Peptides against a protein of PDB entry 8BZL. Designs and how they scored, part 41

Target 1, 228 residues: chain A of PDB entry 8BZL
Amino acid sequence: SYDRAITVFSPDGHLFQVEYAQEAVKKGSTAVGVRGRDIVVLGVEKKSVAKLQDERTVRKICALDDNVCMAFAGLTADARIVINRARVECQSHRLTVEDPVTVEYITRYIASLKQRYTQSNGRRPFGISALIVGFDFDGTPRLYQTDPSGTYHAWKANAIGRGAKSVREFLEKNYTDEAIETDDLTIKLVIKALLEVVQSGGKNIELAVMRRDQSLKILNPEEIEKYV
Target 2, 242 residues: chain B of PDB entry 8BZL
Amino acid sequence: SRRYDSRTTIFSPEGRLYQVEYAMEAIGHAGTCLGILANDGVLLAAERRNIHKLLDEVFFSEKIYKLNEDMACSVAGITSDANVLTNELRLIAQRYLLQYQEPIPCEQLVTALCDIKQAYTQFGGKRPFGVSLLYIGWDKHYGFQLYQSDPSGNYGGWKATCIGNNSAAAVSMLKQDYKEGEMTLKSALALAIKVLNKTMDVSKLSAEKVEIATLTRENGKTVIRVLKQKEVEQLIKKHEEE

## One batch from the design tools (peptide; made by RFdiffusion4, then SolubleMPNN)

Design b1_p10_5_s3 (from b1_p10_5, 5 letters changed)
Fold by OpenDDE base, seed 2:
Structure b1_p10_5_s3 (fold): chain B 228 residues (1-228), chain C 242 residues (1-242), chain A 10 residues (1-10)
Amino acid sequence: as target 1 above (228 residues)
Amino acid sequence: as target 2 above (242 residues)
Amino acid sequence: EVYSPEGKIL
């Protein structure tokens, strides 16, 4: 039946399709986000690119706007839908409000989109979690995380995907004001955190940095190796 | 639980979309399609399975479709689904051309279709499309390109790849023999024949069972050409002599 | 219509 709710409550009050979407996220490549003082950093585990695959088509970190970028864990096709919707909203906001979105605003938009897919008939939840980082117009660095349920929270540092537990445990121990005192130290913290779960060193890491009043920069492998 | 296998758009307890996986399984039984990117062109090579003596058109392309002047695709999977998706690709490409007065970039056409495929995995009452596609094209941004897409709406760019029957074996052979930076269209054609000869479940490769299309640039225009049977015969003969 | 584990439409 087209009118059948896919996501329904169990007798014990669970939304199993949301929980199972979270399991899809746990199978995804690990992503980490860290908020520094004047920098935000995203790192993602590069799954071994198949030898014949074009690396340009394997991007896990995407700009949503000039001041916001996102990494995700879970279903890549689902992520593309969310990214496209978020990009349209960022542009719409610029046109209607004449200011870029705050990182919280676009996170809330994405969260609301996800929530609707948990409650709408004939729709399944999105099989993705996202780390959303950027700068507000006042120059404040922000990091948010969203899950398949449509919940969101602000973080100092967080991780999603397969290695998220180990990465979070590392960050809980090592995230200090001293560890993020400089941009370089913040980048090193992200790399060290990813190396807890990524084999074969810096070659298997995708790293993106956004500094205050600067565009998103994807680091090349040589730049990453300088921090290892 | 069997309940997760029978519903089109539900996650399993393990976070799997079984209907997408089963659609991909259906493609594994389809005829082999290869794509190879060269420095001077890109090609598709596909197995022709439907050879009937009563077919009126002997020279039809069963699996290779021209999408626009700059792109073609090959399909593996359910023929009816393939027809729907190839028509949609043509419509998307034409709408873009009308709107922007320039041809759609190759990757944008691929992503537009992939978003449609994804929707059929997320909205209830619909099954996934039982089709994988290889796309060949040229645009001013990236030059010659090869893409693959699957029922999930995932896609990737490739130097060489394979879909359909024995695709894993074909990909392994391509990985071994593909020479990055040195691949000419001529060498790519020879490689395609070599791989098909080993991956097709036939005693002897024949030109009637193989469709090949090349995409090249001549005088600043894209040329998409389906090879004639005689040209394919010559390629096979050359391979047998090596 | 749904796919079987073998990839058949049922």
Scores: peptide ipSAE 0.148, ipTM 0.665, DockQ to the pose 0.711
Fold by OpenDDE base, seed 1:
Structure b1_p10_5_s3 (fold): chain B 228 residues (1-228), chain C 242 residues (1-242), chain A 10 residues (1-10)
Amino acid sequence: as target 1 above (228 residues)
Amino acid sequence: as target 2 above (242 residues)
Amino acid sequence: EVYSPEGKIL
C-alpha cells in the first residue's frame, strides 16, 4: 500500500508518510513564536508533568547556538536527533566561516536534513515541526518554521502542534506594530496567544526570550505570571 | 497494474514508470507557472497559493529562484524537493564558474540537474523528485533561453510553456496567442497575465497571487528582476481594460 | 518504520 511506502507517491501524487508525520506533529504540544522589533519569543505548552517527574528534564525549547534557539512539536526523540545535528552544524560553521550561522542558514540545513529523510527507503520522515528563532550577526531578529516535509518559511509570528490553528487565528488578529512596540508587549502577545489553548494560566507555559546581543533566557513561572 | 506502483525503478508491463507519473500528478496539483521567451528578454510568471498574513514580507518570491547572474528558475511541485534542487543548481553553476572562470551555459546547467533527476528514477532506494522546473537564462551561445524539465529528467527548450495546475490549457492558449519573432517582453507580460487569468482557479486575478520575474540584457549585463506588486497590479489593470 | 494514517509509528 502507498501509505506504508516511505518514498512512494500515491496515484494522486501524495507522499502519505510525510502527511502522517504531519499528523504526529498535530498531536504534539503547542508551540508559538513571535518576532518583535529587537526580541524573539518562543512559548510552549507544558504537558502536565507527572508529580514525580523532574520538571528540569522536559525542555521543549533548546539553544542551537548562542544566537539561535528552537521549539518543536511532535516526536521528542526525533527532535533530539535534529537538534544535535543542528548544533554540530552551528559549531562547524563558526569554525569554517568564522561567523555564527544566520537563522535562515540553520533553518535551511534542518529543512534539507528533513527532506532527505523523505526520499530514502532506509529512513522515515521526522515526526517534528520546529520554530527556529534568533538573531543574525547584523542584529536582525528572525523567525522560521519547518515541517516534516522539509519545507521552511520566514514568519512574523507562527504556531505549531495541537493548538496551532487557534493560536494562529489569534496572532492573525492581534499581531500589529503596536502589539510588538516593546519587548514586554511582545512577550505579552506570546503569552496571550498560548492562553487561547493552554488551560490553567502561566504555570503550564514555558517561555523563552532572546534579545539582541543577549543569550537565551528561559522565564521562570513567577516572571511569566507578571505578564498574565 | 497496481503491483508495479510501489517501486520507483520498475517498469510496468506497458513500459510505464508509475512513480514518475505519480510525481507528475503531484505537480499537476501545484500552482501554475508560465515561461515566455521574447526577443528582448524572458519571463517567469507563477501563482502564489499560500498567502498568509503572518508570513514575513521578505518573501520577494516563493516560487522564483535566482540561480546565478544569468539564470533563474520557477518550480511546480513539492517545495522541499524544489529547495534541494535549486540549491543543487546554484552549486553546479558556482562550481562551473570556479573551474572555467566563465558562467555555465544555460543548457548545460539544465542537463546537469536532469541527470540527477533521472538517477532518482533509475536507482533503487530513492523516489523521483516531485518537481518540474522552468528555467530562464541568457548565455553568449544562444542568447535568451527558456527550458522545462520534469521528474523523469527529460527537458526541452521552449518559446513559451506552462507547468503545474491547468498546464495543458495554458499551453494551448500560449500556442494560440504566441507570435514567433514578434514577441516583445511587454507583449509577453500581457500574454502571461491573460493566460494566468484564465488558468488560475480564481474569479479575479490579484497582484498578491502572482509572481513575475523578467530577465533582460542592459549594457551587456544580465538583469534579473522580480516585479513589484504595484507593477503586477498595473499589468492586471491593463488586461482588464482590454 | 512507517507512519500510520493516524500519525503513529508502526
Scores: peptide ipSAE 0.027, ipTM 0.522, DockQ to the pose 0.039
Fold by OpenDDE base, seed 5:
Structure b1_p10_5_s3 (fold): chain B 228 residues (1-228), chain C 242 residues (1-242), chain A 10 residues (1-10)
Amino acid sequence: as target 1 above (228 residues)
Amino acid sequence: as target 2 above (242 residues)
Amino acid sequence: EVYSPEGKIL
């Protein structure tokens, strides 16, 4: 049975394990990314943290380097492996090339890692999609998405996870040059997009902002409520 | 569904990892372990199932393991898997200490093991570890900490949690009785006894069937102590009087 | 070795 084997094509040319990994992503919490003019914004649906769980340990947005961060949808443990590998590569690049990675470079690295896990008979695909945002050394804001197959593309705005369809439909209608004219408007766009699928407002949103030549900033709930 | 559960490390059509879910099912049948974070310490309380009078070594703790001077863990699931993972935790902690001349931060030790667990869910020819762990510790960054990890390699920090048999009921009780910011180690011990008394499949809670460890700070040092049977008896007696 | 639905190693 083709669907029982890792890295095997079906008669019709499908990689079922990759498709099923994409189904794992679709069950993940929603993440959204938007590229503004001089800002990149990531937003993630906070699952209701269990009352006794420490919120500090529930992060879905992470830095890969000073100039790059990512959000993901799907299997959290799989994501941690990808994040760690990407962080090592970012540091290695700084050491060997004497420059930080471009957002495209690190995305391609992650994509290639994922692809290898789709082709090795001893490994299953990663059950994650990622939104990777940051700034290139020239100050250009970038947004990339990668999936379990190891494909990647550049986006102006995109969403992944369970609410991704509704969020993308919202972004397709509302992403205009006017809507991203300022940093604040860009942040508002991300929040509005997430509110299409997230109930109870800013308390259930994790939001991260990266501006040119600035470190990743995670917004607190009070800061998010100001945009609602 | 049954077509995908017979092989390790494959997704179902619905995007589920059945071998990980089945490993979690195995843990659900294991003895109960509780963890509670207090303002002045953190504790583990575990069900002791193997009471053999002929055991030469009175293992003071069957399910609670000291990892280093600042951390301990409790295990629920397959004992052989638990021994492997506990040994690995100790090795990771010692390698870190050797490399950096400082104790490993609590979350970093938990993460390192969770990456190993995750690998056993992704690489072919390996089954997931049939073990969940509770970790208690202290470090200079976050103070007293409680973590839980499962066979998937997921983990989280907790104020109070439970793994093993009747864990869902225990967690519900902890949610009702845990008072954030007001929890002393003394009140946490009383809460642990209360929850175990209701969640253990025993007619009467006895000190022989319960292991409790506390982690505290005394004079700027971490103290990990397994409670003596008499101390546990006193806690049980106090609960029966309430 | 694999887990059964009941959590048994087979």
Scores: peptide ipSAE 0.117, ipTM 0.662, DockQ to the pose 0.700

Design b1_p10_5_s3 (from b1_p10_5, 5 letters changed)
Fold by OpenDDE base, seed 3:
Structure b1_p10_5_s3 (fold): chain B 228 residues (1-228), chain C 242 residues (1-242), chain A 10 residues (1-10)
Amino acid sequence: as target 1 above (228 residues)
Amino acid sequence: as target 2 above (242 residues)
Amino acid sequence: EVYSPEGKIL
């Protein structure tokens, strides 16, 4: 069966394990990224945390470096491996090149890592897609998406996970230069996009913003409700 | 035989490597890439399938990659595999430049990557790269050059060739219309549009769906240029008027 | 570990 072989093409030229990893991503909580003019915004659907789970332990948005953050959809354990390797690479780059990584650079690193796990026996693909946002050293805001295959692209806005289709359809209609003219409008756009698929409003949204020359800020629920 | 199609390191009784063939099948479903060698330059023309409104405009070329100052390539197949291979090409070219203080000859760069591709077909625990590449370049040894490589690690030099969707039909058209010794870059561009119009699975060829790069020599320097959308529109319009 | 058609790790 070609579907069980990680490193085997089907007769039709498919890598079924990569396709199945993409199905794992589609079961993940929705994440949204939007590039504004001088801001990047990540929003993630909060899973209903079981009553006894510490909400602090389920962060779906993480910093990779001071200028780069990532949201993911899919397997949290897989994401942790990718995040840790990306953080090490960001620090290594600062040490060796004496500058922070570009968002493209770290995206390419992550993409190459994912790709290698699609081509080696005894390794499965990573069951994650990621939205990687940040600022290049020149202050340019960037948004990239990676998938389990190791493909990556630059986006103005994108979504991943279970609600990604509906959120993308919303963004395709509503992403305009006017809609991102201000930081607040950009944040509102992300929240509105997530509300297409998230029930019970701002309480079920995790939102992070990175402005030019500023660190990652995770908004509290009260701050999110002001935009709803 | 199905029992031999799951391993890269096992020949079939007929001497076939089925995983390489299946990787080539994946490339057949990819967007068309065309290369044409002219007397005064070389070009790549590639089908752009992914037109997304939310894609960042900073993406000048999705399928055409600059490798160094004298070479570019286009890719058909698995994009992630293509990214790995194009990065490797850049690294090989830079290592050569560092070691020899001159640019790597075009064929040597192609061969170096082909050796890597071949290794992924011979060593267990790996799959072939699901990518074919077209290479355009200039060097002092052979001048303007066009190469094609496939997942097996085979390569060849071409005057004109095509990879990806409907590549066989495209190659047949190129054989009919390519005039040896008389091909200018202008005529090559017109030929590229003609072939793409017939081989792309689109009702009407539009500039949004085509990427074109040219490699020329100006004042003893190689110039790699991606055509602007307006330039591609003019080429399409000219073709529609003939 | 392999993915199922449903995206489960088996």
Scores: peptide ipSAE 0.022, ipTM 0.505, DockQ to the pose 0.038

Design b1_p10_5_s4 (from b1_p10_5, 6 letters changed)
Fold by OpenDDE base, seed 4:
Structure b1_p10_5_s4 (fold): chain B 228 residues (1-228), chain C 242 residues (1-242), chain A 10 residues (1-10)
Amino acid sequence: as target 1 above (228 residues)
Amino acid sequence: as target 2 above (242 residues)
Amino acid sequence: EVYSPKGEIL
């Protein structure tokens, strides 16, 4: 019967629908996140926009709130659902608690949402991973990653999508306290990490920067080229 | 494995949603629909396949639907699914107007429907909508706009695009002939006729087989107009003379 | 390609 879809355990204990959702994520363009001292940086591989497509409608980095930004890899339509739910929760938290969400709080909310879609009858997993960056109210920079399973962890640096392995290997070698000593060095680290997998240099990179006590800034191509 | 092809809302081992892919394949057999954005307006041009002499004069285009005073859409795919989605678009637009006392922004209407489409790809007991839409509109935020949405719940903004039969060929022609920044509504209409003439599987393009709607701004108001058959005939004639 | 018949993956 095709009437019901459910994520079930295989005889060998696998949740195949979750694993297959992770395969959808691996087809996504690369995203990288790095936590600096007083900065968080998201970098994404700019997908080749079709001729005559409006680039404005192709967003891989989005604000969840004034203090939280997210990059994703995987199914774009699934991502939009998660983003909208997260935005509503951020606003609800501000109204009920009178403070912005912590980056951990909103990550946990997203993770719980994803987990429910792995266990609920009549639902498939979300085909997305996300890098969630921002500042807590105390000014602490945070980076979290979520996957289709609903797991989440805090990171110093991480990557998702098709080039994630190569980018992570680069970050493991090059993420040092010296490499993130300044905001500019942190931005350079993200660019260098993306250049491991992105062809044609800075033109195919999008960068979002959030500094302590500042709003999210999307860098223009000319600003990116200064770091290349 | 063939087992994944028949399930409505599950991933394949390769991370594919086959029911969404199959819905998109079904749309490839639907009548062609074009959208073109111009500096002074936006248009939809759609193939009309149901030319039955016994059909009552359809006052409105078979494939072009007015959504509100500022937006229209065209549909390629399953007619019954199209009727449901176009009705939902109208309801969303009216609910927004009631709540905010202003027209819904174009992209917000598109996204609201796309969230519904996405839900039909994620929840069990549902199939994807076998429908792609082109949306034309005007709002105070972005002016004239053209969007495309598919069964996955994905959407994008476009300067020109095509859905339905021979859409790939039509898109290729649009990429060649679309002049960015120089596109007038008049030039867009001529381009639409040119592309339809080449992409429709007909020996001769006739006005009875083509529906065209334009969206313009006049005196600070949006005007959505379906071209009369005589106007379409004149456009075809002009194309044949060039 | 941005528009994919497989649904868009970003």
Scores: peptide ipSAE 0.097, ipTM 0.646, DockQ to the pose 0.050
Fold by OpenDDE base, seed 1:
Structure b1_p10_5_s4 (fold): chain B 228 residues (1-228), chain C 242 residues (1-242), chain A 10 residues (1-10)
Amino acid sequence: as target 1 above (228 residues)
Amino acid sequence: as target 2 above (242 residues)
Amino acid sequence: EVYSPKGEIL
């Protein structure tokens, strides 16, 4: 059956394993990214952690480098592989080019990695989408999205995972120059967007903020509640 | 017959490569891309399907890629495969320029990529690229040129051609309206709009759904220009008035 | 479409 064939076209020209990997992403918790003027914000839906599970082990937002961070939706184990490869590439770039990666560069690297896993025998697609955010060396804020196929695009705002449709619809209506005029307004926009799909308010949201020339900051629940 | 469907490198009893044919089916679902050769230039016209308000405006072109100073291409098929191939085209062109201190001839660049495509149909453990390309270019050997390539690694030079959705109908229309030796870039642009208006699955052609690039020669230099939305609107309006 | 379950097909 074509659905079992890794990296094979169906008779109607579909790559079913890529489509099924995208379905795995849709089962993931929601992530949202918004590019502001001098800020990039990632927000993720916190999964309900089992009462006995260490909350520290469930990170959906990770740094790739000092100037780049990523949120993902889909298979956590697959994400770990992608993150590790991306981190190695970021460090390699610093050594060989003597500058940090651009957000586009590392996105293209991740996208190419994903694409190769859709075309190589014995490899299945990565079951992840990612929002990649950061600052280029010139201080330009960037937001990119990747999918299991290895496609990527630059965005003003986007969402991935289970609630992505509703979050995108919200962002299409509410992303304006006025809505991102300040860092605080940009953060509020992300929180409001996530609240379209996240139950029980700010306690189930993780938020990461990257400002120009600043390190990644993960907001604590109390900081998030100030924006709700 | 179904035994041959899942392996790229196996001929059917009828001599068919099913995975290549299925890759062609994938391309048939892609947005329409046209190429037209004129006496004074060449153009690409492509359907833009992904109009999303949240896309960063830096996307000047979704489907048209500048390869070097003298060449551009348009793609129909799997976007991720297209990105890999367009990057490879740029690398091949730059390596040639570095080695020979002159731009790669258009057909040589097309052939180099076609060899890669062909290899993905012949070597085990790989699937075909689900991508067809139109290439436009200028070189000192043949002047303005238009090429088409497919997942098999086959290519050909054209006066006008189409890939993607409704390509067969588009090619038929191009055959009827293309005037060899009399085609100006202006008339080619009008023809492109006419064909896209008939081949796109839309009731009304809009400038937001069409990308057009022209390749011309000005003062002994190649100029590759993506038309602005307003320029495309004017072309559409002119077509509606005729 | 970028979000098509079939993947983006250019």
Scores: peptide ipSAE 0.018, ipTM 0.549, DockQ to the pose 0.043
Fold by OpenDDE base, seed 3:
Structure b1_p10_5_s4 (fold): chain B 228 residues (1-228), chain C 242 residues (1-242), chain A 10 residues (1-10)
Amino acid sequence: as target 1 above (228 residues)
Amino acid sequence: as target 2 above (242 residues)
Amino acid sequence: EVYSPKGEIL
């Protein structure tokens, strides 16, 4: 059966293991990324934490470097491997090139890593998609998306996970230059987009914002409620 | 035979490498890419299928990649595989430049990548790259050049060729309309639009769905230019008037 | 080895 072969094309040209990895991503909670004028915003649906689980251990948004952060959807263990490798690469780049990575560079690194896991026997694809946001050293805000295949593209706005279709449809209608004219409007756009699929309003949303020349800020629930 | 189609490095009794053939099937589902060699330049024309409003405007070309100052390529097939191969092409070209202090000859760059592709068909634990490429370039040895490579690691030089969806029909049209020795870049552009209009699975050809790059020589330098949407619109309009 | 969505999905 071609669906069980990791490194085998089907007769019709499909890589079923990559498609099945994409199904794992679709089961993940929703993540949204939006590029503003001088801001990048990541929003994620908070998973219901099991009773007695430490909420601090369930992070869907992480920093890769001071200028780059990532949200993911899919297998959390797979995400940890990708994040760790990306962080090492960011540090290595700073040492060797004497500049922080561009958002494209680190996205391409992650994409190439994912692609290699689709082409090597004894390795399965990573069951994650990622939204990678940040600032290049010239102060340009960037948003990239990667999938289990290792495909990547630059976006103005995008979504991944279970609610991604509805959120993308919202963003296609509502992403305008006016809607991102200010940092606050950009944040509001992300919240409104997430509210298309997230139940119980701002309590189930996590937001991270990165402004030009500023560190990643995770908004607290009270800060989020001000935008709702 | 189903027992031989599940391994990448096994010949069938008929001498076929089924995984390479199946990788080529994946390319048949990709958007059409054309290459045409002219007396005064080379062009690539590619179908843009991914038209999304939320894509970043920094995305000038989806399917056409600059490799170095003298070469570009277009891709048909698995996008992630294409990105790996295009990066490898860039690395090979830069390593050559560093070692020899001159640009890599076009065919040598194509061959170097084809050796990599071939290795992915011969060594166990790997699958073929699900990508075909068209290469355009200029070098001091052969001037303007057009190459095609496939998942097997085979390549060839062409005057005009096509990869991706409806490639066989496109090649047949190119054979009919290509005039050897008389092809200008202007006539090649018109031919590219004519062929794309017939081979793309679209009701009407639009500039948003077509990427075109030209490679020319100006003042002893290679110039690689992606046509603006307005320029492509003019080419389409001109074709509709003929 | 077969890809099957197992484990924690976030």
Scores: peptide ipSAE 0.085, ipTM 0.524, DockQ to the pose 0.028

Design b1_p10_5_s4 (from b1_p10_5, 6 letters changed)
Fold by OpenDDE base, seed 2:
Structure b1_p10_5_s4 (fold): chain B 228 residues (1-228), chain C 242 residues (1-242), chain A 10 residues (1-10)
Amino acid sequence: as target 1 above (228 residues)
Amino acid sequence: as target 2 above (242 residues)
Amino acid sequence: EVYSPKGEIL
């Protein structure tokens, strides 16, 4: 029965369901993450919203906890499930360990969840990649990426979604210690990186900034235009 | 028949578990990992394929994992599966330590994970883990040890072995050059570089593409050390001069 | 469409 979307190995050792989930991610609008010295920045391409669609319902950046936020590319419905699970885990950790999660911890949790969906009967992989940013309790800024397979890595900077290749190429050339020397320069780097793939200037970009010992701030369009 | 290809827990008419075989094919595409047992220690050497400029250098080793004070492993295959299995190994080792107030014997840790792997081949609705592991360790029962395990849950002890890309060729070279009873850790390191230089699809071996860990005994304690890039460069240079 | 993943192969 083809009805059991079972992730099985192909004769050549491929997990086709994970590869196709990665193709779903590539159809998503671009997201970028950059770790600065004392700042983490997420930027996303705003998808053109239908005239009758509430823009507030289309969020690609969400808080997982006070010290952690996530951007995603891929299936929005799948993302909602992952976000909700991650939020519950963050709260559970605070109750049981009496400290907020580390960014690595919650990334590993999400990665493990994704991996289990690649190995469970009757379940398909999650069609999402995520950029997870935040601060550990010691004040260290972190950036992680997860993919549909359940892999995760720490990054200085990375991108996911449709324009990810071009954005990564830009970041590989322009990510230097000088380019992230200040919070403002780090924000500018993210905006410049997104502008490689976003056709309309600051109006089609959403930015989230988390500074050390500060809450997540979503920049308004006017604040973004100051960096352009 | 495609019917046997898609079910994880069904034998073919020939008695084959195709999903296990296909998981092994996935491992064949992974970077080369080798292990060598010496008289005075054991080593793991692994190919590093993922050199990304934007990667945060938080990981001292991408393919070699410390499991406890007396054991380490290297992985070939699906990274996400490897992360799950290496975490499970650490948990098993810690539970044993808490229960018995002594470190888990090397073979018992390997066997415990192999039982988990085997279960994923026998219980319906789960795919095999697409991961092979090499284990190095020391215990009071057998001293220095090297093990290999595969997706089927099979394992074996080895004097020298290889998993991942070009593993068959590497094993043939190890068989030719391994001298039983005469292998020092120094000679094992030289052999590892020699084999990697021939099995890696690179024109020139570089220290950036090789991870090496050694396990030795010093003052009645196990020491697990990942070699620094400069140390690996020296080993490569020495090999190029021979 | 059933997704086909190439898992990251270490």
Scores: peptide ipSAE 0.020, ipTM 0.544, DockQ to the pose 0.054; fails the geometry check

